# Peptides against a protein of PDB entry 2L9B, part 25

Target 1, 91 residues: chain A of PDB entry 2L9B
Amino acid sequence: ANFLSQKFPELPSGIDVNINMTTPAMMISSELAKKPKEVQLKFLQKFQEWTRAHPEDAVSLLELCPQLSFVTAELLLTNGICKVDDLIPLA
Target 2, 91 residues: chain A of PDB entry 2L9B as posed
Amino acid sequence: ANFLSQKFPELPSGIDVNINMTTPAMMISSELAKKPKEVQLKFLQKFQEWTRAHPEDAASLLELCPQLSFVTAELLLTNGICKVDDLIPLA

## One batch from the design tools (peptide; made by RFdiffusion4, then SolubleMPNN)

Design b1_p14_6_s3 (from b1_p14_6, 4 letters changed)
Fold by OpenDDE base, seed 2:
Structure b1_p14_6_s3 (fold): chain B 91 residues (1-91), chain A 14 residues (1-14)
Amino acid sequence: as target 1 above (91 residues)
Amino acid sequence: SGLDELIEYMLSLT
């Protein structure tokens, strides 16, 4: 079992996407953007809480799935939580 | 790394 299977046993099967970082991120962000703002904010909150509780797993997740970093950034920007200038140094 | 910094930034947000 890979990292995702071990840490997220209830994770549903995904869909096939282009083998690059940008397209998956765009697709995920697009789907999340369809959700109400409250849902998006709750998602970020839960991800933050999980990351705080499991920092090593969070690093592993984002290393394995770097597209999620872009998704996170997009959610932060679109919900007005941060500015572009805040993320530029992190890219 | 940039990833570490992103994580730390995310954790710093209210």
Scores: peptide ipSAE 0.408, ipTM 0.869, DockQ to the pose 0.052
Fold by OpenDDE base, seed 4:
Structure b1_p14_6_s3 (fold): chain B 91 residues (1-91), chain A 14 residues (1-14)
Amino acid sequence: as target 1 above (91 residues)
Amino acid sequence: SGLDELIEYMLSLT
């Protein structure tokens, strides 16, 4: 929480969800899936660019919010950027 | 780690 507040000072308060990875990931993916494909692709591009520029912060973010790893994977799959076999070795 | 590898994979995508 402290990391997120420092790196993203404009971050909203958020909402509590069940304490697991799957349910939060599904909730986030569901909301993102409501956006147009172009918006989803642009989000992935910006996340990639940010990660390239701030790799340590990206690791910290995904360690703190492991549900985002599943969200990222889901976005890659649903937008046809990768296939399941590409992600298996990374689990 | 697996997380590092996932990040590297994502960064490799065009």
Scores: peptide ipSAE 0.403, ipTM 0.867, DockQ to the pose 0.051
Fold by OpenDDE base, seed 5:
Structure b1_p14_6_s3 (fold): chain B 91 residues (1-91), chain A 14 residues (1-14)
Amino acid sequence: as target 1 above (91 residues)
Amino acid sequence: SGLDELIEYMLSLT
């Protein structure tokens, strides 16, 4: 079993999207933006908690799914948690 | 790396 199936056993099959980082990130961010702010913040909180508990898995996830880095950045910006200047050195 | 820095930044947020 690959990393995703091992760490996320309930992960659905998914759907095909454009094979790049930006377009999938835009699609995911668009869907998340439809959710209430409270849900978006809860998502960030849970992702933070999971990352803290599983730092190596978090690195593996973001290496395999680099679009999620963009999604995270977008959520942080959209919710006013950080400024663009905060993310520039992280790119 | 940028990824490591992003993770560290995210973890620093309250």
Scores: peptide ipSAE 0.409, ipTM 0.869, DockQ to the pose 0.052
Fold by OpenDDE base, seed 3:
Structure b1_p14_6_s3 (fold): chain B 91 residues (1-91), chain A 14 residues (1-14)
Amino acid sequence: as target 1 above (91 residues)
Amino acid sequence: SGLDELIEYMLSLT
């Protein structure tokens, strides 16, 4: 079974986008940025909690969907949780 | 790896 379908059985059908790093990340970040700040923070919180509980799955997810790393970074930056200098060493 | 470090960094945040 596909990793995503197995781990996220209720994952809805998506909209096809170009298969690259930048465009999907920008699209996702743009849509998330339209949500209230509290929603964005809750997303980060839930993702953190899930990652803590499922670290191997989190690695697999981010390897399969590296765009989500950029999305996470963008959310951290735009919500004032970290600064660019904090992320540079992690690249 | 950079990914591992990013994950660890994220997990360290409150």
Scores: peptide ipSAE 0.403, ipTM 0.867, DockQ to the pose 0.051

Design b1_p14_6_s4 (from b1_p14_6, 4 letters changed)
Fold by OpenDDE base, seed 4:
Structure b1_p14_6_s4 (fold): chain B 91 residues (1-91), chain A 14 residues (1-14)
Amino acid sequence: as target 1 above (91 residues)
Amino acid sequence: SGLDELIEYLLSLM
């Protein structure tokens, strides 16, 4: 919480979800899937660029919010950027 | 770590 507030000062308050990785990931992915493909790709591009510039913060974010790893994987798969077999060794 | 490897993979794409 402190990390998120520090690195993302404009972050709004969130809502509670079930305490697991799958349900939150599904909720986020479903909302992102409602956006045009171009928006999804731009989101991935910006996330990649931010990660390149701040790799340690990216690791911290994904440790704090593990659901985002699954969301990222889902975006990569559904947009044809990678294959499932490519992600298996990283799980 | 596993997350380090995931991040490195992400950076190798697109």
Scores: peptide ipSAE 0.405, ipTM 0.867, DockQ to the pose 0.051
Fold by OpenDDE base, seed 5:
Structure b1_p14_6_s4 (fold): chain B 91 residues (1-91), chain A 14 residues (1-14)
Amino acid sequence: as target 1 above (91 residues)
Amino acid sequence: SGLDELIEYLLSLM
């Protein structure tokens, strides 16, 4: 099984989206933006905790799903957790 | 790598 199947066995099949970086990220971000800030922050917290526990897997995930880097950045910015200047060196 | 730096930054937040 591939990385996603191994680490996320409950992951559904998913749906097709435009095959670029920006559109998928925008779609995900727009859905997350519909949720209350508390939910968004909890999501970030859970992702952070998972990343702390599985840093190598986090790198693998973001390599396979680079759109998630954009989603994470968007969540951080919109929730005032970081500023654009903080992310520029990481882009 | 860039991803390593992003991960480290994420872990430094909140």
Scores: peptide ipSAE 0.411, ipTM 0.869, DockQ to the pose 0.052
Fold by OpenDDE base, seed 3:
Structure b1_p14_6_s4 (fold): chain B 91 residues (1-91), chain A 14 residues (1-14)
Amino acid sequence: as target 1 above (91 residues)
Amino acid sequence: SGLDELIEYLLSLM
């Protein structure tokens, strides 16, 4: 089994999208932006907690799904958790 | 690496 199926055994199949950074990230961010602010913050919190518990797996996930890095950054920015200047050194 | 630094930054927030 691949990394995703091993680490996320209950993950649904989903669908393929164009292989690039921008479009998938924009699609996901747009859908998340439709949720209430408290839901967005809860998603960030749960992702942070999982990352804290599984830092190496988190790196592997973001390598495999680079769109999620952009989604995370977008959520942080739009919810006022960080500034663009904070992310520039990480780019 | 860049992703390592991003992860470290994320863990420092909230």
Scores: peptide ipSAE 0.409, ipTM 0.868, DockQ to the pose 0.052
Fold by OpenDDE base, seed 1:
Structure b1_p14_6_s4 (fold): chain B 91 residues (1-91), chain A 14 residues (1-14)
Amino acid sequence: as target 1 above (91 residues)
Amino acid sequence: SGLDELIEYLLSLM
């Protein structure tokens, strides 16, 4: 099995998207944006806690799914957790 | 790497 199936055995099957980062990120972000702010913040908190506990897996996940870096950035920005200028040095 | 820095930044927030 691949990394995703091993680390996230309960993940539902995804959908095919074009080979780019913008469209997948936009699709995911748009769905998350439909959730209440409290749900979005809880999601970010869960992701942060998971990343703290499994930093190597977090790197692997973001390497395999680079769209998730943009999704994370979008969530941070839209929820007022950080500013665009804070993310520029990380690009 | 950029991903390492992003992760470190994420962990510094909230």
Scores: peptide ipSAE 0.408, ipTM 0.867, DockQ to the pose 0.051

Design b1_p14_7_s1 (from b1_p14_7 with L1M K2R)
Fold by OpenDDE base, seed 3:
Structure b1_p14_7_s1 (fold): chain B 91 residues (1-91), chain A 14 residues (1-14)
Amino acid sequence: as target 1 above (91 residues)
Amino acid sequence: MRVVPVEEWEKVLF
């Protein structure tokens, strides 16, 4: 938490998820689905570019916030860019 | 687990 706040000061705390109502994955998927396809693709592109430009920060972020890995995977899958089989080697 | 709204992710990355 301290490292995240220091290295990624703009990273929000997030929202608690009531597991009896939904799951984090469901929530993330739902939030992503609220965005137009163009916005989703733009986000994916920007995230890709940022990751390439800041690989060390990206690793740290993804290690500490694995939800973002899910986001990336979800965007790739839902937009038909990748298939599940494509992601298995990276898990 | 906590979930962050998509808009907040963008603030971090961009």
Scores: peptide ipSAE 0.022, ipTM 0.526, DockQ to the pose 0.667
Fold by OpenDDE base, seed 2:
Structure b1_p14_7_s1 (fold): chain B 91 residues (1-91), chain A 14 residues (1-14)
Amino acid sequence: as target 1 above (91 residues)
Amino acid sequence: MRVVPVEEWEKVLF
């Protein structure tokens, strides 16, 4: 079994993105926007705590699921935690 | 690319 299957056996397969109708970024942004700001912030906090507790798993997860990096950046930006210029050095 | 709904991430992350 691969890393994802072993570490995240309950990880959903996800949903299809029809690139002729939308983009992955648009879809992710739309899904995030369905959550109240308080829930978005709570997710960031819990994800941060998890990554601190499981740094090796976090690196592996983000390598295999780069969309989560987009999610994190989007949540940081949309909640005013950082600005676009703050992310430039990391790109 | 497949996208997992946000609520489903929470189930596996914490």
Scores: peptide ipSAE 0.022, ipTM 0.526, DockQ to the pose 0.658
Fold by OpenDDE base, seed 5:
Structure b1_p14_7_s1 (fold): chain B 91 residues (1-91), chain A 14 residues (1-14)
Amino acid sequence: as target 1 above (91 residues)
Amino acid sequence: MRVVPVEEWEKVLF
């Protein structure tokens, strides 16, 4: 079993994205925007706490699921927690 | 690409 299957056995398969109609980034951004600000912030806080508690697992997860890096950046930016220039050194 | 709905992320990670 791969890392994802071992550490996240209940991870959903996900939904296929028709890249001719939209991009994964557009879909992710759209789905995030459907959530109330409070839910977005709660998710970000919980994800931050989890990554701090499980740094090695977090690195592995983000390497396998780079879309989560986009999610984190999107949430930070859209909620005004950081500015675009703040993320440039990390890219 | 396959994208997991946001609602499902918390079930796995938190």
Scores: peptide ipSAE 0.023, ipTM 0.526, DockQ to the pose 0.625
Fold by OpenDDE base, seed 1:
Structure b1_p14_7_s1 (fold): chain B 91 residues (1-91), chain A 14 residues (1-14)
Amino acid sequence: as target 1 above (91 residues)
Amino acid sequence: MRVVPVEEWEKVLF
């Protein structure tokens, strides 16, 4: 069994994205936008707290699921917490 | 690339 199935047994495999119709980034952004701002901010906060509490698992998760790095950036940008220029040094 | 619904992430994080 891989890391994800062992550490996150309830995490589904996800759905394939037909890149001719949309992109994973577009789909993620759309799903995030369906939630109220307060829920988005709470999610971001909890994800950050979890990452701090479980740094080794977080590294492994982000390596296997790099889309979560996009999620973090997207939530920061869309909620006006930071600007694009703040993220450039990290890219 | 595979995308997991946000609601499913919450099951992991909460």
Scores: peptide ipSAE 0.023, ipTM 0.521, DockQ to the pose 0.616

Design b1_p14_7_s2 (from b1_p14_7 with L1M K2R E8D)
Fold by OpenDDE base, seed 4:
Structure b1_p14_7_s2 (fold): chain B 91 residues (1-91), chain A 14 residues (1-14)
Amino acid sequence: as target 1 above (91 residues)
Amino acid sequence: MRVVPVEDWEKVLF
């Protein structure tokens, strides 16, 4: 919480997910699918660059926000950049 | 569970 507020003051707390009707994964996948491919790829590019420049912050962010790990994996898979076998060693 | 909208992540990264 403190890390997020300090490093990402513009990031909101998020929205509630009714887990009885849908899963966070389903919701995330749905929202990602609404974005143009160009936007998805740009997101991946920016996140990749940031991760390289700030590896410790990236680890902290992904630990606090596992949703972002799912986002990244989903985008890599759906855009054909990675296969499931590529991600298994990282899980 | 709370999920941050994709648009808000973009604001941080872009």
Scores: peptide ipSAE 0.051, ipTM 0.581, DockQ to the pose 0.637
Fold by OpenDDE base, seed 2:
Structure b1_p14_7_s2 (fold): chain B 91 residues (1-91), chain A 14 residues (1-14)
Amino acid sequence: as target 1 above (91 residues)
Amino acid sequence: MRVVPVEDWEKVLF
């Protein structure tokens, strides 16, 4: 989208995933698991800080890139920060 | 679906 290209010119368009062979969720989970826990937690921290500083841009980003919502939830769950029941009200 | 690699997400946040 025009917003993404303007605000995040360094963000690639992404890799095409064949959903008949693998789900986007599996792909994302696999890529996340390749990173050390320290890096995963640092990502969450930076994303949280950025969201607080740029709430309007964060909403726009998550609307255009809903996979980031999955990323955030996955990282919260896998690192034991949240439980599934904590996220149900948000779904 | 288009999936951005994790390292590329960091380019947005860092």
Scores: peptide ipSAE 0.023, ipTM 0.529, DockQ to the pose 0.637
Fold by OpenDDE base, seed 1:
Structure b1_p14_7_s2 (fold): chain B 91 residues (1-91), chain A 14 residues (1-14)
Amino acid sequence: as target 1 above (91 residues)
Amino acid sequence: MRVVPVEDWEKVLF
């Protein structure tokens, strides 16, 4: 069994995205936007706290699911927590 | 690319 199935048994493999119809980024942004601001901020907070508490698992997760890096950036930007210029040095 | 629904991410984070 792979890392994801062992460490995150409740996490599905996900759904395929037909990039001719949409992009993964657009799908993620759309799903995030369906949630109230308070829920988005709570998700961001819990994810950040988890990554600090479990750095090795976080590295593995982000390598296998790079979309989570996009999620973090998207939540920071869309909620006005940071500006694009704040993220440029990290890109 | 495969995308997991946000609600399913919450299941592992919360």
Scores: peptide ipSAE 0.026, ipTM 0.564, DockQ to the pose 0.613
Fold by OpenDDE base, seed 5:
Structure b1_p14_7_s2 (fold): chain B 91 residues (1-91), chain A 14 residues (1-14)
Amino acid sequence: as target 1 above (91 residues)
Amino acid sequence: MRVVPVEDWEKVLF
């Protein structure tokens, strides 16, 4: 089994994004914005805790699903936790 | 590109 199916057996296949109609970034940003701030922050906290506890799995996950890096950055920025300049050295 | 809905991220990480 591949990494995702083995480590995240409950992870769905995802929804296809038609890049002719929208960009993945636009779609992700839109979906994130639908969530209350409290939910966004909770997600960040849980994801942060998980990545700290499972750094090797986190690296593998982010390599396979780079959109999650965008998610994290977007949430940090939109909730005022980080500024754009804070993320430049990580790009 | 395939994107997992935010609700489903929670199922995995929470």
Scores: peptide ipSAE 0.024, ipTM 0.529, DockQ to the pose 0.593

Design b1_p14_8_s1 (from b1_p14_8, 11 letters changed)
Fold by OpenDDE base, seed 4:
Structure b1_p14_8_s1 (fold): chain B 91 residues (1-91), chain A 14 residues (1-14)
Amino acid sequence: as target 1 above (91 residues)
Amino acid sequence: DASEFLKLLSEITP
């Protein structure tokens, strides 16, 4: 929480979610799936650019919020950007 | 892990 507040001072207040990985990921993915494909792709592009520019912060973010890894993977799969086999080595 | 996932992400062109 402190990391996020420092790196993203404009972040709005969050909402409590069950303390696990799957439920938060499903909730976020569900909301993103409501957006047009173009919006989803633009999100992925901007996220990719940010992670390339800030790899250490990106690692910290994904370790702090592991649900985001699943969300990102889901977006990659559902938009046909990668295959399941591409993700197996990361399990 | 997170770093390996990010390496994969960096190799993709959406």
Scores: peptide ipSAE 0.470, ipTM 0.886, DockQ to the pose 0.055
Fold by OpenDDE base, seed 1:
Structure b1_p14_8_s1 (fold): chain B 91 residues (1-91), chain A 14 residues (1-14)
Amino acid sequence: as target 1 above (91 residues)
Amino acid sequence: DASEFLKLLSEITP
């Protein structure tokens, strides 16, 4: 039906969230932050690999779900993988 | 934008 259903058929149903980017990002980041550091890093690695393999779909996903960019950025920052200055040029 | 963010992500070493 939609992009997410087609590309991620095993994706959980999810829940409705506010239409802004802040609330969804906060919710997702909070849940990911509850996971062990190794799990967070594994998520980032797998996501990175997927975006490299599917750049067009990755762009579509991030445009459709802009909150994911904030979530990913938050994970990068909190795990010390990048600095805030690395993200400023992307604003 | 999304494209530039992906470029950054692809260059990072987790």
Scores: peptide ipSAE 0.470, ipTM 0.886, DockQ to the pose 0.055
Fold by OpenDDE base, seed 2:
Structure b1_p14_8_s1 (fold): chain B 91 residues (1-91), chain A 14 residues (1-14)
Amino acid sequence: as target 1 above (91 residues)
Amino acid sequence: DASEFLKLLSEITP
């Protein structure tokens, strides 16, 4: 079993996406952007809580799935939670 | 990198 299967056994099956990093990020961000702001904020909150509780696994996840960093960044920006200047050094 | 991004995320208040 890979990292995702081990750590997230209840993950639903995903859809097929392009293998590049940009397309998956755009697709995920697009789907999340369709959700109400409350849902987006809840997603960010739960993700933040999980990363705080499991920093080593969080690093592994983001290294394995770098598109998630872009998705999270997009959510932070679109919801006015952080500024572009906060993300520029990380790009 | 991932660790730096997580540091940022940990400092954010949604």
Scores: peptide ipSAE 0.472, ipTM 0.886, DockQ to the pose 0.056
Fold by OpenDDE base, seed 3:
Structure b1_p14_8_s1 (fold): chain B 91 residues (1-91), chain A 14 residues (1-14)
Amino acid sequence: as target 1 above (91 residues)
Amino acid sequence: DASEFLKLLSEITP
Protein backbone atom coordinates (compact mmCIF):
# COMPACT_ATOMS: atom_id res chain seq x y z
CA ALA B 1 0.00 0.00 0.00
CA ASN B 2 1.09 3.55 -0.70
CA PHE B 3 2.51 5.25 2.37
CA LEU B 4 0.24 8.26 2.14
CA SER B 5 -2.93 6.28 1.51
CA GLN B 6 -2.12 3.95 4.37
CA LYS B 7 -1.21 6.58 6.94
CA PHE B 8 -3.74 9.14 5.81
CA PRO B 9 -6.74 7.18 4.57
CA GLU B 10 -8.96 10.24 4.46
CA LEU B 11 -6.72 12.29 2.21
CA PRO B 12 -8.81 14.09 -0.36
CA SER B 13 -7.98 14.06 -4.02
CA GLY B 14 -5.43 16.68 -4.83
CA ILE B 15 -4.68 18.91 -7.75
CA ASP B 16 -1.87 17.83 -10.02
CA VAL B 17 1.19 20.04 -9.90
CA ASN B 18 4.66 19.86 -11.34
CA ILE B 19 6.76 17.22 -9.65
CA ASN B 20 9.62 19.24 -8.25
CA MET B 21 10.63 20.88 -5.00
CA THR B 22 9.98 24.54 -5.61
CA THR B 23 6.65 24.80 -7.37
CA PRO B 24 4.57 22.67 -4.99
CA ALA B 25 6.14 24.33 -1.96
CA MET B 26 5.45 27.79 -3.28
CA MET B 27 1.89 26.90 -4.13
CA ILE B 28 1.16 25.42 -0.73
CA SER B 29 2.86 28.27 1.10
CA SER B 30 0.98 30.88 -0.88
CA GLU B 31 -2.35 29.24 -0.12
CA LEU B 32 -1.55 28.94 3.58
CA ALA B 33 -0.43 32.55 3.65
CA LYS B 34 -3.95 33.54 2.62
CA LYS B 35 -5.34 32.02 5.81
CA PRO B 36 -5.65 33.93 9.08
CA LYS B 37 -2.59 33.93 11.30
CA GLU B 38 -4.35 31.82 13.91
CA VAL B 39 -5.05 29.16 11.30
CA GLN B 40 -1.42 29.11 10.28
CA LEU B 41 -0.34 28.80 13.89
CA LYS B 42 -2.82 26.02 14.53
CA PHE B 43 -1.47 24.17 11.54
CA LEU B 44 2.05 24.45 12.90
CA GLN B 45 0.90 23.35 16.33
CA LYS B 46 -0.95 20.32 15.07
CA PHE B 47 1.88 19.37 12.75
CA GLN B 48 4.38 19.70 15.58
CA GLU B 49 2.25 17.54 17.84
CA TRP B 50 1.86 14.90 15.17
CA THR B 51 5.58 14.80 14.45
CA ARG B 52 6.32 14.38 18.14
CA ALA B 53 3.85 11.54 18.40
CA HIS B 54 4.94 9.87 15.16
CA PRO B 55 8.60 10.69 14.61
CA GLU B 56 9.34 7.79 12.27
CA ASP B 57 6.31 8.50 10.13
CA ALA B 58 7.21 12.17 10.16
CA VAL B 59 10.68 11.45 8.81
CA SER B 60 9.20 9.22 6.14
CA LEU B 61 6.68 11.89 5.20
CA LEU B 62 9.27 14.64 4.90
CA GLU B 63 11.57 12.41 2.89
CA LEU B 64 8.71 11.46 0.59
CA CYS B 65 7.37 15.01 0.42
CA PRO B 66 10.33 17.32 1.00
CA GLN B 67 8.13 20.21 -0.13
CA LEU B 68 6.57 20.10 3.32
CA SER B 69 9.87 21.08 4.88
CA PHE B 70 9.92 24.19 2.73
CA VAL B 71 6.32 24.94 3.59
CA THR B 72 6.90 24.51 7.30
CA ALA B 73 10.05 26.60 7.22
CA GLU B 74 8.23 29.33 5.36
CA LEU B 75 5.46 29.36 7.95
CA LEU B 76 7.99 29.51 10.77
CA LEU B 77 9.74 32.46 9.18
CA THR B 78 6.69 34.44 8.14
CA ASN B 79 5.09 34.05 11.56
CA GLY B 80 8.25 35.15 13.34
CA ILE B 81 8.71 31.86 15.14
CA CYS B 82 12.25 31.39 13.90
CA LYS B 83 14.83 33.33 11.95
CA VAL B 84 16.75 32.48 8.82
CA ASP B 85 19.85 31.93 10.92
CA ASP B 86 18.04 29.12 12.70
CA LEU B 87 17.57 27.28 9.42
CA ILE B 88 20.99 27.82 7.87
CA PRO B 89 22.60 24.86 9.66
CA LEU B 90 19.95 22.60 8.15
CA ALA B 91 20.71 23.53 4.55
CA ASP A 1 17.92 16.51 6.44
CA ALA A 2 14.45 15.53 7.61
CA SER A 3 15.51 14.32 11.04
CA GLU A 4 17.44 17.49 11.82
CA PHE A 5 14.55 19.60 10.64
CA LEU A 6 12.17 17.70 12.87
CA LYS A 7 14.52 18.21 15.79
CA LEU A 8 14.31 21.94 15.24
CA LEU A 9 10.54 21.77 14.91
CA SER A 10 10.24 19.88 18.18
CA GLU A 11 12.12 22.62 20.01
CA ILE A 12 10.05 25.59 18.91
CA THR A 13 6.80 27.02 20.18
CA PRO A 14 4.34 28.00 17.47
Scores: peptide ipSAE 0.472, ipTM 0.886, DockQ to the pose 0.055

Design b1_p14_8_s2 (from b1_p14_8, 8 letters changed)
Fold by OpenDDE base, seed 3:
Structure b1_p14_8_s2 (fold): chain B 91 residues (1-91), chain A 14 residues (1-14)
Amino acid sequence: as target 1 above (91 residues)
Amino acid sequence: SAKEFTELFKEVTP
């Protein structure tokens, strides 16, 4: 909470979701899947660029919001950017 | 881990 407020001052109020990682990821992925492919790819592009520029902050974000790892992985697979074999070591 | 995923994600080419 402190990290997110500091790094993303304009972030809107959040909503509490299930504590586990998988269920929130499925919900987010479902919402993103409703958007055009261009929107999905734009999200990946911006997130990747930010991750490259701020790798330590990216790790902190993914530790704080582990569902984002699953969401991102699913988008990579769905858009054919990665193969399942690429992600197996991280499972 | 988050660190391992971050390292992989940084190197992916769309």
Scores: peptide ipSAE 0.607, ipTM 0.924, DockQ to the pose 0.054
Fold by OpenDDE base, seed 4:
Structure b1_p14_8_s2 (fold): chain B 91 residues (1-91), chain A 14 residues (1-14)
Amino acid sequence: as target 1 above (91 residues)
Amino acid sequence: SAKEFTELFKEVTP
């Protein structure tokens, strides 16, 4: 919470979700899937650019919000950027 | 791990 508020001071209040990784990921992925593909790609691109520019912060974010790893992985698969075999080492 | 995912993600290209 402190990390997010410091790095993203304008971050709005969130909502409670199940503490497991799968349910939050499914919820986020479902919402993103409702958006145009260009929006999904822009999300990935901006997130990747930020990750490259701030790798330590990216790691911290993914440790704090592990559901984002699942969301990102699903977007990569859905948009044909990665294959399942590419993600096996992360399982 | 988050670090491993980050490293993989940084190198992904469409």
Scores: peptide ipSAE 0.609, ipTM 0.924, DockQ to the pose 0.054
Fold by OpenDDE base, seed 1:
Structure b1_p14_8_s2 (fold): chain B 91 residues (1-91), chain A 14 residues (1-14)
Amino acid sequence: as target 1 above (91 residues)
Amino acid sequence: SAKEFTELFKEVTP
């Protein structure tokens, strides 16, 4: 069992994407952007709470799926939670 | 890095 199946047993099968950072991030962000702002914010809140409670698992997830860092960053920027300058240290 | 992003993300004020 891989990390995702172990930590997220109810996660759907998903879809394979090409090997790059941009395309997967764009696809995920596009789907999330279709949801109401309240849903997006709730997602970020739950993801943040989970990250605080399970920091090692969060790091492992982002290492396994590095596109999620870009997705999360885009959500933070789009929803006005962060500014670009806040993310510069990660560049 | 994933670790650096995680640390930043945890401190963001929603």
Scores: peptide ipSAE 0.608, ipTM 0.925, DockQ to the pose 0.055
Fold by OpenDDE base, seed 2:
Structure b1_p14_8_s2 (fold): chain B 91 residues (1-91), chain A 14 residues (1-14)
Amino acid sequence: as target 1 above (91 residues)
Amino acid sequence: SAKEFTELFKEVTP
């Protein structure tokens, strides 16, 4: 078992993607963008709450799956929660 | 970094 299996035991199996950060992020963002806005906001809310409750695990997850940072950033921008200037220090 | 992003994300108000 790995970190993801331990923390998320019922995660579905993934699919093959190109080995980089950008392509996986684009694919995930595309799938999330197909969901209703309410679902997207609920996802962000739950992910944020989990991050607050488990900060060390959140860092480990984002280090293991760096594409999730790009996905989350895009959702924040698309839904008008963050401005580009808010994310510039992280670019 | 993951740490910096995490810290920023926690402070966002939806």
Scores: peptide ipSAE 0.608, ipTM 0.925, DockQ to the pose 0.054

Design b1_p14_8_s3 (from b1_p14_8, 11 letters changed)
Fold by OpenDDE base, seed 2:
Parts: C-alpha cells; structure tokens; sequence
Structure b1_p14_8_s3 (fold): chain B 91 residues (1-91), chain A 14 residues (1-14)
C-alpha cells in the first residue's frame, strides 16, 4: 500500500488528470473555488489542524502530491489568509 | 519545498 492508501484508506478514487503539477492544481482549485467561502475556510482549517498534528505525514503528502501546495496557496491568497510575500520564498 | 510549506500551513494565522 502506498502512502495515500495507508493514511487515507477511505479516499475515493478521484479523477484522472494530466501528469504534471499545473493542470491538477488548476483543476482542484477551480472546483474548490466553486464552493461557498465557509466550505473553503473549513477545508483550510481542517487541513491546517491536520498538518499541525501530523507534520511528518503532511510533508510526505506534499512531497508526493506537490500540486496540493499550489491549491492550498491559492486558497490562502483568495481568502485573504496570507500575503503574496508569505508564498514567494516557497515558489 | 514541502517542509517549508508545511511549516507555513502550521504557523499561519487566519
């Protein structure tokens, strides 16, 4: 079992996307942007809590799925949670 | 990188 199946055994299959970083990130971001603000904020809150509680697993997830960094960054910016300057060093 | 972004996510205050 890979990391995702081990840590998230109840994950759905998902949608097949192009094998690159940009396209998956764009697709995920666009879907999340369709959700109400409260849903986006709840997602960010839960994701933050999880990354705090499981730092090693969070790093592993972000290494395995680097597109998630872009998705999360866009959500942070769009919702006014962070500044562009906070993300520049990470780009 | 991933570790830096994890730190950002963990520390950022809404």
Amino acid sequence: as target 1 above (91 residues)
Amino acid sequence: DASEFQKLLSEITP
Scores: peptide ipSAE 0.588, ipTM 0.919, DockQ to the pose 0.056
Fold by OpenDDE base, seed 4:
Structure b1_p14_8_s3 (fold): chain B 91 residues (1-91), chain A 14 residues (1-14)
Amino acid sequence: as target 1 above (91 residues)
Amino acid sequence: DASEFQKLLSEITP
């Protein structure tokens, strides 16, 4: 929480998720899937660029929010950017 | 892990 507030001062308040019904990753993925493909690709592009520019912060974010790794992997697969075999070494 | 995923994400070409 401290990391997120420090690195992203404009971050809005979050909402609670009932993890007994739907996992956070699945909920995020479902919301992103409602967006047009162009929006999904633009998100991936900007996230990739930020990841390149701020590698240490990106690692910290992914460690703090592991659901984002799952969400991003899903976006990469569903948009045909990578194959399942490309993700196996990351398990 | 997170560092390997960061590397993949930074290197992947759409």
Scores: peptide ipSAE 0.588, ipTM 0.919, DockQ to the pose 0.055
Fold by OpenDDE base, seed 1:
Structure b1_p14_8_s3 (fold): chain B 91 residues (1-91), chain A 14 residues (1-14)
Amino acid sequence: as target 1 above (91 residues)
Amino acid sequence: DASEFQKLLSEITP
């Protein structure tokens, strides 16, 4: 029916969120923060590998769900993988 | 943008 259901058939049903980027990002980040650091890093690793393998789908996903960019950016910063200045050119 | 962020994600070294 839509991009997400087609590309990610095993995704659980989401919840409604306000039409903004901050609130969804905050909600997702808070859930990820409840997981052990190793789980968070594994998520980043798998997401990175997927973005390498499926660049066009990754771009589409990030365009459709811009909150994921904020969530991922926060994880990158929190884990010291990148600096804020590394993200500025991506706006 | 999304394209540049995808590129960063693909290339960044943990």
Scores: peptide ipSAE 0.587, ipTM 0.920, DockQ to the pose 0.055
Fold by OpenDDE base, seed 3:
Structure b1_p14_8_s3 (fold): chain B 91 residues (1-91), chain A 14 residues (1-14)
Amino acid sequence: as target 1 above (91 residues)
Amino acid sequence: DASEFQKLLSEITP
């Protein structure tokens, strides 16, 4: 089994999208934007906690699913949690 | 870089 299947055994299969960063990130961000603000913030909180608890797995996930980095960065910016300057060194 | 972003996520304070 691949990394996602091993670490997230209950994860649905999903579907393929265009192989680029922009389109997948925009799609995910659009779906998240349909949720209430408190749900979006709860997602960020839980994701941060998991990232702290599982740093190596988090890196692997972000390498495998780079669209999540874009989505998370957008949520951080739009909620005023960080500034663009905080992300520039990571680009 | 994924490792740098992971570090940012783990350390950032809302």
Scores: peptide ipSAE 0.588, ipTM 0.919, DockQ to the pose 0.055

